# Peptides against a protein of PDB entry 9IZ0: the designs that were tried, part 170

Target 1, 345 residues: chain A of PDB entry 9IZ0
Amino acid sequence: ITCLGSNGHTYKQLVKGGNDDLRQDAVMEQVFEQVNGFLRSYRKTSQRNLSMRTYKVIPLALKTGVIEWVQDTIPLGEYLDSAHKVYHPKEWSLSTCRKLIAEKQMEDLETRLKVYDLVCRHYRPVFRHFFLESYADPVQWFTTQTNYARSTAVASVLGHVLGLGDRHGQNILIDKTSGEVIHIDLGIAFEQGKKLPVPECVPFRLTRDVVDGMGITGVEGVFRRCMEFTLETLRREEDSLLSVLEVLRYDPLFSWLISPLRRMKKQKMQLENFNQPESGNITTDASRDPKIQRNNVSGESEAERAILKVRQKLSSTLSVEASVGELIRIAQDPSYLALMFCGWS

## One batch from the design tools (peptide; made by RFdiffusion4, then SolubleMPNN)

Design b2_p18_7_s1 (from b2_p18_7, 7 letters changed)
Fold by OpenDDE base, seed 5:
Structure b2_p18_7_s1 (fold): chain B 345 residues (1-345), chain A 18 residues (1-18)
Amino acid sequence: as target 1 above (345 residues)
Amino acid sequence: DEELQRERLEKLAQKRLE
């Protein structure tokens, strides 16, 4: 929809209806705004303008709301599919790569690693070209690539700490003006991605293309240092962050569990991506939501477990450098990436 | 054994590009 603001400007907005619990997105955006407060207050993060990019979410009802249309953005996955066809026209298609990984999804780790390695040899990274194409000025190129690495570092730490799932290329937008990443569809949090049909095994998205966008230094430049400063800030503000999450523990409208409907939608998407290219509007009129009396007791126990996991991830048992080093290692490890859903690579 | 599996996977992938 397009709305006329009181200032005479027109704003494009996305109306989501049906099964997407926009309350979870709105709550996660509120958590990100609080974290952005911590990042602005801490010298090491404020000097680098570190922030999680946010967008406005207005929940209207249990399953409906309005989302800000983020202007001048492109989905990472849309850019990568288009760019790969241009720069590597002799390599495998994304559909071929996904099909090969999906066919081996039920096989052992060794077989899945062999297929993942084979796909990687026939589908090379291209995301560096986004910055080279979009920014002819060397200063603008360097600034936007730096902003990308910084925003990806913040999102990676927050994504790990809050246990954000479903970080596929369509749920990550690139701002074409700043080079910053914008994470959308925050409906899988607190490690609920491990409850998907294909469990998520990596702490955040650090695929070969995500690294290729960081330029010649890859993860060993701006990205690693900005992850370290972000994690140092979150460890310092642990009690403040946990206090924000405790408010959500008592929100009867917040779901600490993946909704059965989101789980079913992801199951269907994982099954249907085998056969049909059609962008069919599946208006599944799933009107028969059985009145699952959410026993409040089960929600509180899941909230407590989620908060405990956040506290564990903020533990100072390891140095910031050691913790970030291990996260970067796991997020790039082929033994974990080969276990991910075929749409992850 | 590993090379034969690799060659089978490459031939299967190539037959899907045709």
Scores: peptide ipSAE 0.000, ipTM 0.276, DockQ to the pose 0.023
Fold by OpenDDE base, seed 4:
Structure b2_p18_7_s1 (fold): chain B 345 residues (1-345), chain A 18 residues (1-18)
Amino acid sequence: as target 1 above (345 residues)
Amino acid sequence: DEELQRERLEKLAQKRLE
């Protein structure tokens, strides 16, 4: 829909209906606005205009709401699939890579590392081309690539601290004007991504294409330093951040757990993303759903565990530099990326 | 040409993983 704002501007909006609970997205956007307050108050982050990009979410009813359509954006995964076909037409398709990773999903780590390496050799990074093709002016190119590295650093720290899951290329938008990243579909938080059929085992998305977008320095320089300044700010504001999360603990509308319906929907979407119409009966034997003992873990006990885990991630036991160094290492570790649904791009 | 090359690469990948 298109709405006319009280300011005379027209805004495109996405009306989501169906089974998606937008309340969780709205709450996470409120947490991001509070964190943006902390980033604006701290000299090292404010001087760099560090922020988590937000979008407006208006829940209208149970499972219905309006989301701001972020204009001039593209999903990272959409750009990468298109660009890979253009720049590397002789390499494997995204479908082929997904199929090979899925066929070995039940194998040992050594076998999964071998298939991951094989996929990586036949699906090369292309995300550098986004900046080269979109910005002809060298100053705009450098500015937008810098904004990308900065926004990715903020999103990586905050995504790790809050345990944001489901960080696939369709849930990360690129702003074509600023080069900044916008994270969407925030319904998997507080490490609930580890409960997905393919568990998320990385702290944030730092795949080869995410790094390729940072330019010749990769993770070194702007990205690393902006992660450090962001984590330093969040450690300084730990009590303020925990106080915001404690308010959410008592919000009866906030769910600290992934809903069984959302888990099933994500499972189905993972399976459907393999079903391009090649008639191969990949009977994914969905029959071995481990009997999730419905431990009636009270929502309160999961909230307490989530807040405790946030506090542990903000611990000053390691330096900011050591903590960021370890996060960057883990996020790029093939032993974790080989376990992911799409760890190669 | 590109599709035939992809299919050849897929068959080669499958044979390396078997």
Scores: peptide ipSAE 0.000, ipTM 0.286, DockQ to the pose 0.024
Fold by OpenDDE base, seed 1:
Structure b2_p18_7_s1 (fold): chain B 345 residues (1-345), chain A 18 residues (1-18)
Amino acid sequence: as target 1 above (345 residues)
Amino acid sequence: DEELQRERLEKLAQKRLE
């Protein structure tokens, strides 16, 4: 839809209907706005204009709301699929890579690592070309690539601390004007991504293409330092951040657990990305509900556990540098990436 | 801020390598 703002400007808005509870997205965006306040207050982060890019979410009803249409964006996964066909036309298709990873999903780690390595050799990174193609001016190119590395660093720290899940290439937008990342579909938080059919094992998305977009230095330099400054800011503002999360503990609209419906939807979407459309009537006999032991962990107990995990992630037991170093290591570890739905790109 | 200067220098270095 297009809305006329009170300022006389026209805004494109996405009306999202279906099974997604936009209240989760709206709450996470509110948390990001509070964190952006902390990043603006701290010298090391404010001088770098570090922020989590946000978008307006207006929940209207259960499963319906209005989302800001983020202009001049592209999903990371859409760009990468298109660019890979251009720059590496002799390499494997994304569908071939997905199929090979899927076929080995139930195999041991050693087998999955071998397939992951094989896929990586036949699907090379291309995300550097986003910046090279889009920005002919070397100052603009450099500024945009820096903004990307900074934005990715902030999103990586926040994604880890808040346990943001479902960080696939369609849920990460790239702003074509600034190079900043915009995370969408925020309803899998507080490590609920570990409860997906393909559990998320990485703290944030730091795949080869995500790194390739950082330029020659990769994770070293701007990205690492901006992660460090972001984590330093969040550690400094721990009590403020925890106080914001405690408000959500009492929000009846916030779900600390992934809904069974959302889990099933994500399961179906993961499976549909594996099935070529063979016309077979797979009557999904819905009858084998695996006994989801509804551990009747009260929503309060799950909120308390989530907040405790946030506090643990903000612990000063390790230096900022050591903590960031370990996060970067884990996020790039083939032993974790080989377990992901799309860990190669 | 030496770190901002370092970041600007890394900026200049990266721009010279590409």
Scores: peptide ipSAE 0.027, ipTM 0.651, DockQ to the pose 0.014
Fold by OpenDDE base, seed 2:
Structure b2_p18_7_s1 (fold): chain B 345 residues (1-345), chain A 18 residues (1-18)
Amino acid sequence: as target 1 above (345 residues)
Amino acid sequence: DEELQRERLEKLAQKRLE
């Protein structure tokens, strides 16, 4: 839809209906706006203009809402698929890579690592070309690459702390004007990604293409330092952040758990992306919507566990540098990436 | 701020290496 603003400007909006609860997205965007307040108040983050890029979400009902249309964006996965065909036309297709990883999904770690390495050798990073193609001016090129590294660092820390899941290349937009990342579809949070059919094993997305976009320094320099400053700010504002999350504990409409229906929908989408015409008559007895009596007691216990995990991730037991170093190590570890649905790109 | 100076120097070094 197109809305006329009170300022006389027209704004495009996306109306989303169906089975997706936009309330989770709206709540996470509110948490990001609060965190952006903390980042603006702290000198080290404010001087670097560190922020989580946000968009407006207006939930209209449990399954319907309006989302801001972010102009001049592209999904990371859409860019990478197109760019890989241009720069590496003799390498394997994304579908071939997905198939080989899937065929080994039930195998041991050693076998999965060998297939992951093989896929990595036949599907090389290309995301550096986004900046080289889009910005002919060396100042604009450098500014946008810096904005990308900074934005990715903030999103990586927040994604880890809040346990954001489902961070595939279609749920990460790139702003073509600023180079900033915009995270969308925020409905999997508080480590509920570990309950997906393919469990999420990394703290955030730091695949080879995500690193290639940072330029010659990769994860070193701007990205690492901006993660450190972001984590330092969140540790300083721990009580403020936890207070924001505690308000959600008492929201009867917030879901701390992935719904069985959302899990099944993600499972179907994963299977359909494998192009196996398994004609398995899964009788979708859709009739048993189990009235999960949300026993209020079970929801509160899950909220308490989620808040406790956030507190544990903000622990000052390790230095900021040691904590960030370990997060970067785990996020790039082939032993975790080989277990992911798309850990090579 | 030495870190902002280092980030500016890394900026200048990166521009010279590409």
Scores: peptide ipSAE 0.029, ipTM 0.677, DockQ to the pose 0.014

Design b2_p18_7_s2 (from b2_p18_7 with T1R E6K Q11K N16R)
Fold by OpenDDE base, seed 1:
Structure b2_p18_7_s2 (fold): chain B 345 residues (1-345), chain A 18 residues (1-18)
Amino acid sequence: as target 1 above (345 residues)
Amino acid sequence: REELEKERLEKLAEKRRE
């Protein structure tokens, strides 16, 4: 839809309908706006214009809402699929890589690591080309690559602290003008990604292509330093951040648990990305829902556990540098990436 | 054993490009 703003400008808006509860996204965007306040108040983060990129979400009903149309963006996964075909036309397709990882999903870690290494050798990083293609001016190239590394650092720290899940390449937009990342579909938070059929094992997405976009220094330099400054700011503002999250504990519209419907939808999407349409009428008898004990953990007890985990992630027991170093190590560890749905790109 | 398993996986992946 196109809306006329109070400023007299026309804005294109995305109307989402369906089973996605936009209230979760709207609440997480409000948390990001508060965190952006903290980042602006601290000298080390404000001098670098560090922020989590946000978008406007207006939930209209249980299954409908208006989302800001983020202009001049592309999903990371869409760019990577297109660029990989151009720069590495003799390498494996994304579908081939997905199929190989999927077929070994139930195997041991050693077998999964071997398959992951094989996929990595036949699917090389290309995301550096985004900046080389988009910016002919060396100053613009350097500026946008720097903005990407900064934006990714903020999103990585905040994504870890808030336990953001479902961070696949379609849920990460790249702004073509600034190089900044925009995270979308925020309905999996507070480590609920660990409850997905393919559990999330990394603190944030730091795949080989995410690193390739940082340029020659990779994670070393702008990215690491901006993670450190972001974590230092969040540790400083711990009580303020926890106070924002405590308000959500009492919000009856916020779900601290992944809904069974979202879980089933994500399960189906994960399975459909593995099934080529073989023409066979496999009536998947949906009857074997494993009786995952619905521990009737009150939404309050899940909120309390979520807030406790946020506090634990903000602990000053380790230095900022040591904490960031460990997060970067875990996020790049093949033993975790080999367990992911798409850990190679 | 590891090299034979890599070769088997590579051959399985080649057969899927065809």
Scores: peptide ipSAE 0.000, ipTM 0.403, DockQ to the pose 0.023; fails the geometry check
Fold by OpenDDE base, seed 3:
Structure b2_p18_7_s2 (fold): chain B 345 residues (1-345), chain A 18 residues (1-18)
Amino acid sequence: as target 1 above (345 residues)
Amino acid sequence: REELEKERLEKLAEKRRE
């Protein structure tokens, strides 16, 4: 829909009706706004303007809401598919790569690693070209690439800490004006993605194309340092962050449990959102929501486990540098990336 | 949709050849 604001500006808004619980997305956006408060208060993060990019989510009912249309954005996956066809026209198609990975999904790790390596050799990174082709001015190029690395670092730390899992290329928007990343469809949090039939096995998305966008220094430049400063801020504000999450523990609107139906829908979306841009009215007749008795006891136990996992991830047992180093290592490990639906790009 | 995606790909391909 298009709404005329009281300020005379016209706003495009996406109305989701019937099947999507936007309350989880709205709650996660509220958590990000609190974290952005911590990032603004801490000298090391405020001096770098570190923030998680947020978007407006207004839940109107249990399965209906309005989402802000983020202007001047492109889905990362949409850019990468189009860029790969231009820069590497002799390499394999994204569909060919997906098919080969899917055909070997039930095979052993050794076979999956061989197929992943084969796909990687026939599908090279291209995301550096986004910055090179979008910004002719060297200062603008450097600024936007720096903003990308910074925003990706913040999103990676938050993604790990809050257990957002693997963010596929359709759930990551790139802001064409700033180079910042915007994470959308936040309906999976607190490691609930590990309960999917294709389990999320990485702490955040750090694929070859995500790294290629960071430029010549890759992860060892702005990205690593901004991850360190973000994690240092979150460790400092641990009690404040946990207090925000404790409020969510008692929020009847927040679902600490992914329903089997939502798991199946997210699984289908993981398979389908790779192939079609989101205009498919999947009228799954969700009229038979079985009254899964939300045993309050099971939701409370999952909330408690989620908060305990956040506390564990914020532990000062390892240095910030060691913790970030291990996260970067795991997120780039071929043994995990080969297990993903799209770990090569 | 395919035409809009094609036109977008063509404009992107032109912009990438410059």
Scores: peptide ipSAE 0.000, ipTM 0.353, DockQ to the pose 0.024; fails the geometry check
Fold by OpenDDE base, seed 5:
Structure b2_p18_7_s2 (fold): chain B 345 residues (1-345), chain A 18 residues (1-18)
Amino acid sequence: as target 1 above (345 residues)
Amino acid sequence: REELEKERLEKLAEKRRE
């Protein structure tokens, strides 16, 4: 839909209809805006303009809402597929790589590691070229690469703490003007990604291309330092963050569990990545939504477990540096990455 | 729409080879 603003400008808006509960996205955006308040108030994060990029979500009904169209963006996965064909035309296709990983999905870790290593040797990172192509001026190049590393660091810490799942290349947008990342489709949170058919086992997305976009310093530059300052801010504001999450505990409309419909859609997409994109309008006749009376008791128990996990992730038992170091290690570990869904690498 | 995105991606890939 295109809306005329009171300022006379036209704004594109995405109307999402269907079984996706946009209330979860709207709630997560409210949590991000509250966290952005903490990042603005703390000297170490405010001096670096650290923020989670947000977008407006207006839930209209259980199955309908309006999402802000984020202008001047590209999905990370769309850029990477196009750039890889240009810069590495002799390497394997993304479809070949995904097929090889998917064929070994049920095999042992050793076999999956061998396939992951083989794929990595035949599909090299290209995301550094986004900055080189888009910004001919060295100052703009450096600024946008810095903004990318900063925004990725904030999103990585928040993604870990809030247990954001489904962080594939289509759910991460790159702002072509600022180089910042925008995370979309926030429907898998509080470690519900571990309940997917292929469990998510990394704390956030730190694939080879995500690192390649940080430039020559990789994770050891702006990224690590900005993760440390973000985690330090969240530990300082733990009680404030937990108070925001406690308000959601009593929201009967907020689902702390992955929707069975979202799980089925993700399962279907994980299976259909073998077959060509048949543009089949699957009019899923949504006729028999079983009136699962969500026993309020089950939702409260899941909310309590989610809040407890957030508190555990904010624990000061380890230094900020040690905690960030371990998160970066796990997020890049081939033993974890080889276990991810074939669309993750 | 997917075909238009694919064609746009192909044109973007072509412009990056020049």
Scores: peptide ipSAE 0.006, ipTM 0.372, DockQ to the pose 0.028
Fold by OpenDDE base, seed 2:
Structure b2_p18_7_s2 (fold): chain B 345 residues (1-345), chain A 18 residues (1-18)
Amino acid sequence: as target 1 above (345 residues)
Amino acid sequence: REELEKERLEKLAEKRRE
């Protein structure tokens, strides 16, 4: 829809209708706005303009809302698929790679690692070309690549701490103007991604293409340092962050658990994405709601468990550098990436 | 639809070769 603002400007907005509880997205965006407050208050993060990119979500009803249309963006997965076809036209298609990984999904780790390595050899990284293609000016190129690395670092730390799941290439937008990442579809949080049919084993998305976009230094530069500064800020503001999450504990509208409907939808999408090329049209067919009796007692226990996990992730038992080093290692480990739906790109 | 996607990909490939 196009809305006329009180300022006389027209804004495009995406109306989402269907089984997606946009309240989850709206709550996570509010948490990101609070975290952005912490990042602005801390010298090491404010000097670098570190922020989680947010978008406006207005829930209109239980299953309908208006989302800000983020202009001048492209889904990471859409860019990567198109770029891979151009730069590596003799390599395997994304569909071929997905099929091979899917066919081995029930096999042992050794077999899955062999298939992952095989896919990686026939599907090489291309995301560096986003910056080279989009920015002819060297200063703009360097600035946007730096913004990408910074934005990815913030999103990686926050994604880990909040346990954001379902971070596939269609849920990560790239801003073509700034090079920043915008995370969308925030309805899988607090490690509920581990409850998916294909469990999420990595703390955040740091695949070969995500790293290729960081340029020649890869993770060893702006990215690592910005992760460290972000984690240092979140450790400093632990009590403030936990207080924000405690407010959500008492929100009867917030779900600490993945809804069975969303789980089934993501399961279908995972299964359909094995069999069909990604047609990005999420047609939500409005099938009838079973009355999910929310046992309130289970919600409080899961909220407490989620808050405890956030506290554990913010623990100062390891240095910031050691913690970031381990997160980067795990996020790039083939032993975890080979277990995921699309760990090669 | 496939021809339009192919033509878009070809135009994108041309723009990326320049």
Scores: peptide ipSAE 0.006, ipTM 0.391, DockQ to the pose 0.022

